# Designs tried in a protein design run: peptides against a protein of PDB entry 5Z08. Part 259

Target 1, 168 residues: chain A of PDB entry 5Z08
Amino acid sequence: RQKDEWAKKTSSLMKQLDWFIGEHLGAMLAAEELGGPVVGELMEIDPDDLSAGFNAHGKLKKATSQPDLDRRQRRIDDIWGPQDEQGQAHKRKRGADEALAASAEMRDLIEQLMNKLVEAGGDNSATYVEIPRESAAARFLVRSKVAMFHPNDARRLRLVDFGRDLDD
Target 2, 222 residues: chain B of PDB entry 5Z08
Amino acid sequence: GLPRLIDAIEEASKIPAKRRQTPIKPTIEKLTTHLYTHGASPDSLLRLADLLTLRNHLDQASLAAITRNLYPSSTVSDEVVLRFIGALGHGQLKPTLALQALFLRWLVMVYHLLENPGVLGQVYGVLFDLLDTAAIRPQLCHLLALVTRRKHVRPFRIQAILTLSRQTGGDPNLTGLLRVFKNYYPEIIVGDATKGRASAFKHPDPQWRQHLDEIQQRRSEA

## One batch from the design tools (peptide; made by RFdiffusion4, then SolubleMPNN)

Design b2_p24_8_s2 (from b2_p24_8, 14 letters changed)
Fold by OpenDDE base, seed 2:
Structure b2_p24_8_s2 (fold): chain B 168 residues (1-168), chain C 222 residues (1-222), chain A 24 residues (1-24)
Amino acid sequence: as target 1 above (168 residues)
Amino acid sequence: as target 2 above (222 residues)
Amino acid sequence: MQDYEDTIRKYIMEISENIAKALK
């Protein structure tokens, strides 16, 4: 009975989290990936605002890894390309697609992190997820203090164990 | 070391300023310098929490200076948290509202270092009932924004925030807290009272955060 | 910034707590 209540509560929270990611967070993560402001510096980035491009105050912090720079630069060039009417519709679609992609990445990352936490059965060393890149999603979770990188390997990310710190 | 400085201040705190043989200010300066450089251990934090929250003969400037330099070198225990929560509100034995605002600000800044963040959820009602106190409301709303879980978002509390928001002319901190409530219950009809600017509850002191991170990093290397 | 960070933290914390309780 109690386990069923916890399962239902968890399912309800997951649905709410999914909604929050899709409706609010995805567009902001996409903006950060595209060289825009860090998530939450700009409140409520409309996917339409992603298509309009970032104004000069979006300080491009140089992400240090070369391959991410080329994708980012191409995405910036695609966002700042010629403003023809067809270009605006294509930009809106691209902005929406990037927001959807960012939402999917965040959902998948959270799911992987939670699954590893369950599978580890209390072994903190087994809770790490390998991430292919330092994404806006990964950075956001670390800034949010819900995840941490492995001290020796920035490709390994784990959830902060909020449940165990209660029993010690 | 830090324990000896605390001993000296504890003894001085029992004596009215006019009856002290030696000025306490130099000892307070040594304490705050030590705290800034090394932080406070869990045991030292508890002793300092008692000095800050219990009625004694220390001046308000000294208490504020200690609070501004109260960097944990490790975790923050439930006992320390409860001392600060117990110091909130109105009463002759309570600290000043200005000092209470500093305590709430401190709790916000060290929230990630709490041994049990759930302890604040257990005293949620006590915190929520203080929202009418204007002097502490900004920091209180920020703390509640960190602490609030779905179980705390009740119809009576929603209505209380809406009522208080109308009475205050749309305090941005109350609007910010109501936005947090709406994240748990999107169906909350935020009437015209919330068309105003919401507080984003940004970190109160980025420099303090950076310095805390430096102190915490030294512990992980030891 | 902090609002969304705090929101996600709340969700993840509450979910993690529920998972921990379900595993006990």
Scores: peptide ipSAE 0.167, ipTM 0.430, DockQ to the pose 0.247
Fold by OpenDDE base, seed 1:
Structure b2_p24_8_s2 (fold): chain B 168 residues (1-168), chain C 222 residues (1-222), chain A 24 residues (1-24)
Amino acid sequence: as target 1 above (168 residues)
Amino acid sequence: as target 2 above (222 residues)
Amino acid sequence: MQDYEDTIRKYIMEISENIAKALK
């Protein structure tokens, strides 16, 4: 019940985050997993696309969907620079599959991290999620100062406390 | 006087805001004005520390306003310091992390007025173990930078900061603290994660410092 | 329940903001 109500009320923000993960972040994470650039190093992410995303009320401005598909495709193409047209189609499909996998991994990881934070009821020791591997998703969340590894166990990840007690 | 204002706020703090007969805001404003003008005696500081650190029905804005005007007119006792340290960390009975950050900032700004600066060295482990709390880390690193002595710089703490620095992508405050550690042990290799800009731990509020100095000077003339 | 929702919304906002900052 609480999870469902939370899902409904956070639905807009979660949908926006899910959209961002699927449309932008997944491809970058996949690129990093495949030996490409680290997420955020090469991205001329138009600051306007991300900054225009969050208004003062936390609403993502609707980035027009069309230019972003072309940017994702260009990034995959730029990283993997197809030599031949037929090689391009296979590389595009593989890149799309890897981006989908990375997107799913990021979504699942964020969900698990949030769920553990909620379940812990303010006990930081109970907020750790066990991760099967150090993924690009996990590394990105750590670099983004969203998550932290356990000091003694790199298989355990938790959300950073952003200075709100869960009760605020 | 200040004691009577504290009495009124203590009584009001026991009652939920919706059940109070009189708004507390005017009394808080009188208190903060008095603190700004005269500062707080050691006895008043202890009472105010209890109001700030113990769970009560005071609103966060009032608690923050008191903390921002908490000028000592004299010294700060170990007991006052320990109240603020005891209020740090996570828990339903503890102040908000935003308020804890203000407490740490206050301790930094009044560090030179502590009756016994060594008291913070005794609780060094408690402070150090909170470095993973991002909300208070900037002020905590600054306080630790003031408190750190050679006895506190241990291999396990060096490794803990290095690990946390890597995990945070090289937080400038952690890099600043590592630089302080390096002053005691020059052989500490502050790896590539620390090639970033270290915090210089400048005074958090120069205007607050100047006003504190004015309050302290009036005591020396009396 | 309302306080919990506000907390989670805040975390999502902070997560989103930090992700956005890391990508700039």
Scores: peptide ipSAE 0.103, ipTM 0.299, DockQ to the pose 0.049; fails the geometry check
Fold by OpenDDE base, seed 3:
Formats: structure tokens, sequence, C-alpha cells
Structure b2_p24_8_s2 (fold): chain B 168 residues (1-168), chain C 222 residues (1-222), chain A 24 residues (1-24)
């Protein structure tokens, strides 16, 4: 009974975190990857709004027709296709796809980090996950004080040990 | 008028009851009668909030009587709200938990009169962290139910409510708050511990509401 | 097993809290 309640509760927590990643954090991470605001500056990013692209200041470009599509906007437009209705639909779809990809990356990264921490059995050297690139997900976890890079290797990431602070 | 009554009570509040030359009770009764009849202006509300929240020599019965008659004649400023929020929690300088519960109840009943309802959202964390305090939890959950927005519903807070709900044997107020969270995030798995009866967060005092509406209507006609 | 479960809960809570703090 307690294990089932615990499994349900842990499952519930994981589901809540998973849900939060999928519904909110993924879009924000995707926005950061696309040169938008840093995660946390804009709390509610509609994946559909990701398609509008971001100005040099990381603000959502209002769909104003202004022609000076900065090189980033071209890249976003190249990423998101023509500004016609089909292009907007493709942009929205691609925004959703980027948010899904960012969500998946974040989920996988958290899972790997947690698994390594458990497997390490207290050996801090064994807690590092190798990351192929510095992603928005990795950066966000570090900024959030959830993870830290290896001091000598930015390709190695580990969870911050939260266990010590509760026993003090 | 009301300002003179407040002046007299402010002066009396500085002096221990045993050292007062004149009994304060008649002045408190005049104040509460005036508040019941006319309500309190924004300026008077601020002064009364200070009397209620700051440590002074007023007795608990007087403070409770003022709080029960604290009808706003107009709006409630952010400053007034923050005085009451600052008075919450444990500490020797803070009001009693019984009085804090009355303050939270008052905030619930006047929520629609706040000049800026967003001010409570800014202090959401402070309010949320007090949920473990059983004496104020019912009113606190009700206030949080009004204040909660999507931005406040976070995994750690969901878990905190779930944990506290288990520890309390499924407090209906916590279950009610979790249902509010679930309205923003339907995917929230309400564990078996929350299958219990939830509070509906009904208005705490319908008569008080009716009387408040009468006071507010008189202002619109003047 | 219970210790492991409690540990995982703790980490999930801390992760969630830190994420929430970073989003404030």
Amino acid sequence: as target 1 above (168 residues)
Amino acid sequence: as target 2 above (222 residues)
Amino acid sequence: MQDYEDTIRKYIMEISENIAKALK
C-alpha cells in the first residue's frame, strides 16, 4: 500500500514535472534555442508565438510587415518558411515541433542526470552526464541551480547534490 | 468623526490598560458603530490596519471587534493589504493566529474591492509557505484559491499541497486548493489522499457581504 | 526501496522548486 502510494506519488511528481516540461518549459527552451528570450523572461510562450520569431532583444516580433528581417529573422523565417497562411501553419507546426524536441531533450537530460546520481552511489566523479552540446536545456538547468558543469569540461554535467542540505 | 475616534484609540493603544485614565471600550464601541454604519475610507483603513497589525496595548477583543466591522467604504489599497500580509506567521511581534485568521477572512471578503488584486499574487509565496500553520489554513486556502493564477501553479507547490494533505489526513481546504490548481492544469494527478471532500470556498459571511454591499452602494449614490 | 523513493521525491521536489525559482 505505501509503496503503491509512493509509486503513485512519485509517478505523480514525475508526471507533473513531465507535464510542466511539455506544456510550458519546452516552449520556453525552444524559444531560447531560436534566439528568443532566456527561459524565465517570458513565462507563457505559446508555441504558436514561437513562429513569429524574436527581435535582437529577444522579444517576440509583432507580426508587423516590416521588411528589415534581420539575419536572425531570416534564419527563423528559413526555419519557419514563407509568411503566407501555409507558411504560418508551417511556422506554428515547426514551433510545436521545436517545443516537443526541447521538451524531450529536457526530459532525457533530467532522467540521465538522476540516473547517474543514483548509480554513482556517492562518487561525485561518476555523476557526470556527457552532453553532446550546450543546449538551452543544459543551460537552464545550470542557471536554475539544478545542475552544474564539470569545472574543466563543459561537456560534462551533473546534478547538484540536494541531499546534503536536508540533513543539516 | 471617524478620524477623531481613531486618534483616541491610537493614543490609548500606546498605554497599558491598567494605566489608562479613561476606559477605551466606549470609544471602541463608537468606532465599531461608525464603521458598521459608514465604513472606513482608504485613509482610515490604513490607520486601522496599523492598529490591528502593529504591536500595541489594545486587547484582543477590541482588535477582533474592529476587524469584524472593518467595512471599506471604497477600495482597499496595496498598502493596507501588505500590512495584513506582513502581520501573518509566527513571531512575538505578530498578532495572534486567531487575529491573523480574521485578517485572512477579511481579505477574502474584500478581495473584489482591492485596487490591485495582483499585489496578492506578488506575495503568493509568502502566503503559500504558511499553509502548514493549521490555525490559519482554512482562510489561507480560501484566499489562495482566489489569488492563484497559472503562474503560481508549480510542480513543487503541487507536491507541497499533496504532502501536507497526507500529513493532515486530507484537509478539505487543501483538497479544495488542489482542485483550483487542477483547473489550471488538468493533468495534475490528485492522489488518493485528495479523494476526500473538498472545501467549496463559499463566502465566509453572507450577512457581512450584504452589509458591505449596502455601504458600497451608498458611496455610489453620493 | 523506500529510501530510494524518498530520495527521488526529494530530487524531483528540489528540481521543481529550482525550476520554479528560475522562472520567477
Scores: peptide ipSAE 0.189, ipTM 0.359, DockQ to the pose 0.062; fails the geometry check
Fold by OpenDDE base, seed 4:
Structure b2_p24_8_s2 (fold): chain B 168 residues (1-168), chain C 222 residues (1-222), chain A 24 residues (1-24)
Amino acid sequence: as target 1 above (168 residues)
Amino acid sequence: as target 2 above (222 residues)
Amino acid sequence: MQDYEDTIRKYIMEISENIAKALK
């Protein structure tokens, strides 16, 4: 009985987390990856707006045709295509794709982190997941105090041990 | 094989171009072709790092060509990394800033293959102190963005970037690096001094990445 | 098995809470 309630509650919490990642966090992560604000500085990012890019203040750059498009801006424009209606649609689609990719990366990373924690059976050395890159997802988890990097290996990430009092 | 090509280039590097009996270009082309096809072993990488970083009589085009084809077939050792880091900065014995920028770009592109990524964290200060060097700043900021951890985000470095950002008119690479710092300390006020777009530090060469992945996959199948 | 599920649940809760705190 308690196991079933626990399984249901765990399933519900996982579903809620999954939903939150997909609906909100993914877009923010994608925005950070695209050179937007750090996750949490700008809430409710529309995936369609990700294509517009972000200024230094984390505000959506309106597509100002500024001629002095920094080689980077040109690369972004090349990445995001022409500002015509087709280009706008392609940009929106790309923004959505980036949000989906970021969501998938976050989900996968959390899953891997949890799986390694379980598999380790209390061996802290075995709890590390190898990450291919320091993603916005990875950085967010570290900032959120959910995960930590291995002190000597930036490619290794683990869940924070919430069961150990940090004071031991 | 690759070792013999390196031997020939090492010997040629000791001799001024005008005094060489044989043109080195064909040997460089063979080397770069070999590197493109097979990559470089850790031992070969070290030897090539020495050729690239130590003052010799190789021309800049040859050095750049080697660097552009410097695909690791396996891991990158700390020693190789330190050769490239040691080659950074100003000085008559240092490689050109253009070549240094290629080295930094290379380190960015092979960062995931470092035997110990922590080695770059240990030399973080050395890298950070070079941010005022405009010619290498884009790649340097990208590398620092990969390397930066909470321990590196210190008040004096925050202030240094902010000051340099003001002095440079808001270099987007510095703004990008400040954003990385903000990932660890959200309270960092990136003031009005960072006017403009922050760099996202995207992979500098997707084709190079793809080719590297192909070389690395051959290792996993062996 | 039960200890495993309890651990997972605890971690999911803590993960969720910490994410929520980071977004406040």
Scores: peptide ipSAE 0.168, ipTM 0.331, DockQ to the pose 0.055; fails the geometry check

Design b2_p24_8_s3 (from b2_p24_8, 15 letters changed)
Fold by OpenDDE base, seed 4:
Structure b2_p24_8_s3 (fold): chain B 168 residues (1-168), chain C 222 residues (1-222), chain A 24 residues (1-24)
Amino acid sequence: as target 1 above (168 residues)
Amino acid sequence: as target 2 above (222 residues)
Amino acid sequence: MQDYEDTLRQLIEEISENIAKYLK
């Protein structure tokens, strides 16, 4: 009985999470991955200014055209630039596909993080998931304070333990 | 009970050690033992925060001992938090930097028990402006890492940390804080400013955490 | 917008707590 109630409650929460990811997060995460704003308010920081870094005097270095930022801006322009009706339909489809992909990535990452937490049986060293890249999804989880990177390895992410230490 | 112990210490704190009729150390030991066993209620926490943060005649060892045993039995109010924040920085009326570091460490360890975690966000600027103070920087960076939200990650603060990181030769705690900022601004280059390893911001005292959890569990069962 | 990060945290926290209860 208690296990069944737990299973039902967990299933319900997972459905809510899936809905939240699909309806709200996916598009925003996709926008971030495509070089749009980080999920949240467009902060008035020119990404080029931050990428350029600051010189020894704390002045912005001239934006060295990091090829990745130029590609990112071009992708933003390609997504949001004025295109003909056919181009808009293709952009909408591409945007929807990217949102779906971002939603799937977030969901998969959360699932992996939760699975590792269950498998670790209280061993915090075993709770890390290896991530292939620092994605918008990974950063969002860290911003949300639900995940944290391994201190020595940015490719390792773990869920924050919200549970009571399982009394081993 | 705890209130009576606090009363005795408050009265003793008004008097220079050389003029006290009775040694305060036994009373401090009773207080710390009580705190270790039962924790401090919100009301007791406020009184203890005043004892710790206001200039008085208590010795540094006693203040440190109280701080190390300052287990909340319940929540931590905004008022308690603000007392500790107000005690930070340089000044003749402020606690020693060593004691301030203990306060910051305490705030890190009890962060999850704050009635309103947003209170630290409201004083974010005050905390951030203290990053140049080397003696408290490790704990300050850890606290800021917990408190930082999108609204706090501003260009001028990014620049300030980058500048300070260069000036300090790449303090790992500043690098750790920059890594937190990078979650909000992926374009922040952490490596160029600092050849150093980022701090992990691990829990400062796992044993203290475990003991706090035991005290907190007793409350949930009552 | 702080609402999305908080919403996600709440959902994951509740799930994690439920998992922890099940493993006990």
Scores: peptide ipSAE 0.301, ipTM 0.727, DockQ to the pose 0.291
Fold by OpenDDE base, seed 2:
Structure b2_p24_8_s3 (fold): chain B 168 residues (1-168), chain C 222 residues (1-222), chain A 24 residues (1-24)
Amino acid sequence: as target 1 above (168 residues)
Amino acid sequence: as target 2 above (222 residues)
Amino acid sequence: MQDYEDTLRQLIEEISENIAKYLK
């Protein structure tokens, strides 16, 4: 009976998580992957400003026009910029597809992290998931304090153990 | 009980060791044994924080022994946290840097028991400005790694860590803190300054953690 | 503005705690 109540509660929370990812988080993660602002508050700092580095006085160096920055800015402008009517439908569809892809990536990553935690049976060394890249999803989990990178390998991510009592 | 032991130590702390009628060491041993067995209530934690952070006539070994056994039986109040933060830095009235490192280590180990974790975010600047102090830097970077939020990651602080990392030859703890900042600003280039290994910020004492969990569990059953 | 990071943390924490209780 208690196990069934815990299973039902976990299922309900997973549905809430899926809804939260799909309705709110996916679009913001997609924007971050495309070079937009990091999920949450609008970056007060232009990514271009950070890439340019800081002078000896801590002031932003003027971004040298690196061609790759222009591509990122164009992608940001393509996502957030004024869309002309005909281009809007195709860009909206592309934006929706990217948001769906980002949502799927986040869901899959959370599932892998939880599965590894269960499989490890208390062995913290076995709880790491290998990630192909440092994604917006991975960074968001770390910012949320629910995941941690391996200190020596940024391709390894683990869930923070909130339930220490698994050793007994 | 614990309050009576604290009373005796508070009175003894006002008197130089050479002028005490009775040795304080047996009372310190009773206190540390009690703390190890039962932990400290919020009220007892506040009194002990004052004994640890305010200048008195207690010896460094006794202060360190109390700090190593400072298990909370429940939550840690903002007032207790602020006593330890206020004790950090340089000055004749401040505790030794060795004792400050123990305080920072303690704050890391009890971070999950804070009544309001946001209190550390409010004093983030004070903590950050102490990064140049080598003796406390390892524990300070670990605490900052826990406390850091987007609002704290600013251009001037990014530049300050990068500069300090170059000056220290790539301190692994500073590299670890930069990696935390990179989660909020992916464009931060860690590479040239950080051929060094980043710190993992692992729990400082797994045995202490386990014992804390046992003390906390007994409270939930009572 | 909803703190999306805190919302996600709370959800994952509660899920993890429930999983831990289920495995006992």
Scores: peptide ipSAE 0.300, ipTM 0.718, DockQ to the pose 0.284
Fold by OpenDDE base, seed 5:
Structure b2_p24_8_s3 (fold): chain B 168 residues (1-168), chain C 222 residues (1-222), chain A 24 residues (1-24)
Amino acid sequence: as target 1 above (168 residues)
Amino acid sequence: as target 2 above (222 residues)
Amino acid sequence: MQDYEDTLRQLIEEISENIAKYLK
């Protein structure tokens, strides 16, 4: 009985989470991945200034033509470029596809994080998920204070253990 | 009750230890025992914050003992937070840096009980400007790691941490704070300039946390 | 915008709490 109620409640919460990711986060995460603003407050910082990054001296790197910036800008331009009707339809479709992909990535990452929390059985060392890259999804989870990177390995992400915080 | 103990300590705090008619230590022990058992109400917290932050004749050991047992029974008001923030830094009227480190540690441990966590965001600049103070830096970086939002992550602050990290030989706490900033600015390179390990900003005192949770639970049942 | 991060946190927190209760 209690297990069934738990399963039902968890399922309901997961549906709410899926809705929230799909309706609100997906497009913003996709924009961040494409080199747009970080999910949240429009960075008042000129994206051009940020795209240059900070060197080891904390100085803005001069916009050297890093080929990867050109690819991101092309993707942004492909999403936001000229408003001809056919171009807009393709852009809207690409934007929708990227938003769906970002939503799926976020959902999968959350699921992996939760699964590892369950599997770890209280071993904090076993709660880390290996991520292939630092994604917008991963950064958003960390900003949301629901996940944290391993102190020594940015490829390892874990869920914040809210449950131990209840039992301790 | 707790108010009477605070009254006695407030009166004693006005008088140099050598001129007190009665030793204050037994009253401090009663206070700390009471705080450990029941916690402090918002009103009591404010009075205790004044005792801890204002210049008085209480000894450092007593002040530290009160701070270590400063369990909130409920929420922590903005006024209480601002008393502790106002006590930070250098100055003849400021508490010792050792006591300031305890205050920052306390703020970290009670962060989830703040009535308005945004109050720390409003004083973010004040906190950030104290990062050069080595004695409080560990706890300060931890608090900033909790408080930092996008609006706080500015180029000048990124540069300031990078500069300070180089000057300190890669303080792990500064590296930890830079990693927090990297979540808002992915372009921040963490590691090349700082051979240091990043701090994980773990809870400073798990036993204190557990005991706080027990005190907080009793309030919800009452 | 704090709203999205906070909303996500609340949802994940509640799920995690439920998981923890189940694992006891």
Scores: peptide ipSAE 0.317, ipTM 0.744, DockQ to the pose 0.297; fails the geometry check
Fold by OpenDDE base, seed 3:
Structure b2_p24_8_s3 (fold): chain B 168 residues (1-168), chain C 222 residues (1-222), chain A 24 residues (1-24)
Amino acid sequence: as target 1 above (168 residues)
Amino acid sequence: as target 2 above (222 residues)
Amino acid sequence: MQDYEDTLRQLIEEISENIAKYLK
């Protein structure tokens, strides 16, 4: 009985989480992955400026044209490029596909994090999920204070233990 | 009770140790024992914050002992937080840097008990400007890692931490803080100087945490 | 915007607490 009630409650919460990710987060996460603004705020810092770094005097170094910057700029240009009707439909479809992909990544990551928490049985060292890349999803979880990176390995992410009783 | 112990210490703090009629050490020991057993109420916590942060005639060992046993039995008010923040930095009227490091460590350990965590965000600039002070930098970076929000991650602060990281030879605490910033701005390149180990910002004292949780649980049962 | 991070935190916190209760 108690296990069934727990399972039902968890299922209900997971449905709410799934809805929230799909309806609200997916598009914003996709925009971040494509080099757009981090979820929530317009980037006040030009990515090119950040990549160039700052000199000892706090002045922006001139962006060295690194080829990877061109690829990101092309993606931005592909998103914001001329609004021809056919171009808009293709952009909308691509945007929708990227939003779905970002939503799926977030869902999968949360599920893995929760599964590891259950499997670890209180061993905090065993709660880390290996992530293939630092994603918008992973960063969002960290900003939300629900996950943390391993201090020495940015490829390892764990759920924050909200149940303090697992540190015993 | 705790208020009477604080009264005695407050009165003794006004008098140089050589002019005291009675040794204060036994009263400090009673206070620290009481704090360890029961914690400090919000009112007591404020009074103790004043004793710790204001210039008085208490010895450094006593101040450190009080700080190490400063378990809140309840929440931590904005006023208490601001007393500790106001005690940071350089100056003849400021507590020692060693004591300031203990205050910052304390703020980290009680962060989850703050009535308004946003108060630390309001003083973010004050905290950030102290990063050049090596003696408090480890605890300061940890506190900033907890407090940092998007609004705090600005180009000038990114540059400041990068510059300071280079100047310090890649202090792992600065690298850890920069990693926190990178969560808000993924484009932050943690340069080669930061190939060093980033600080984990682990809880600074697990035993203290456990004991705090025990004190807090007793409150919820009362 | 702070609202999305807070919403996610609340949901995950509640799920995690339920998991912790189940493991006891």
Scores: peptide ipSAE 0.315, ipTM 0.742, DockQ to the pose 0.265; fails the geometry check

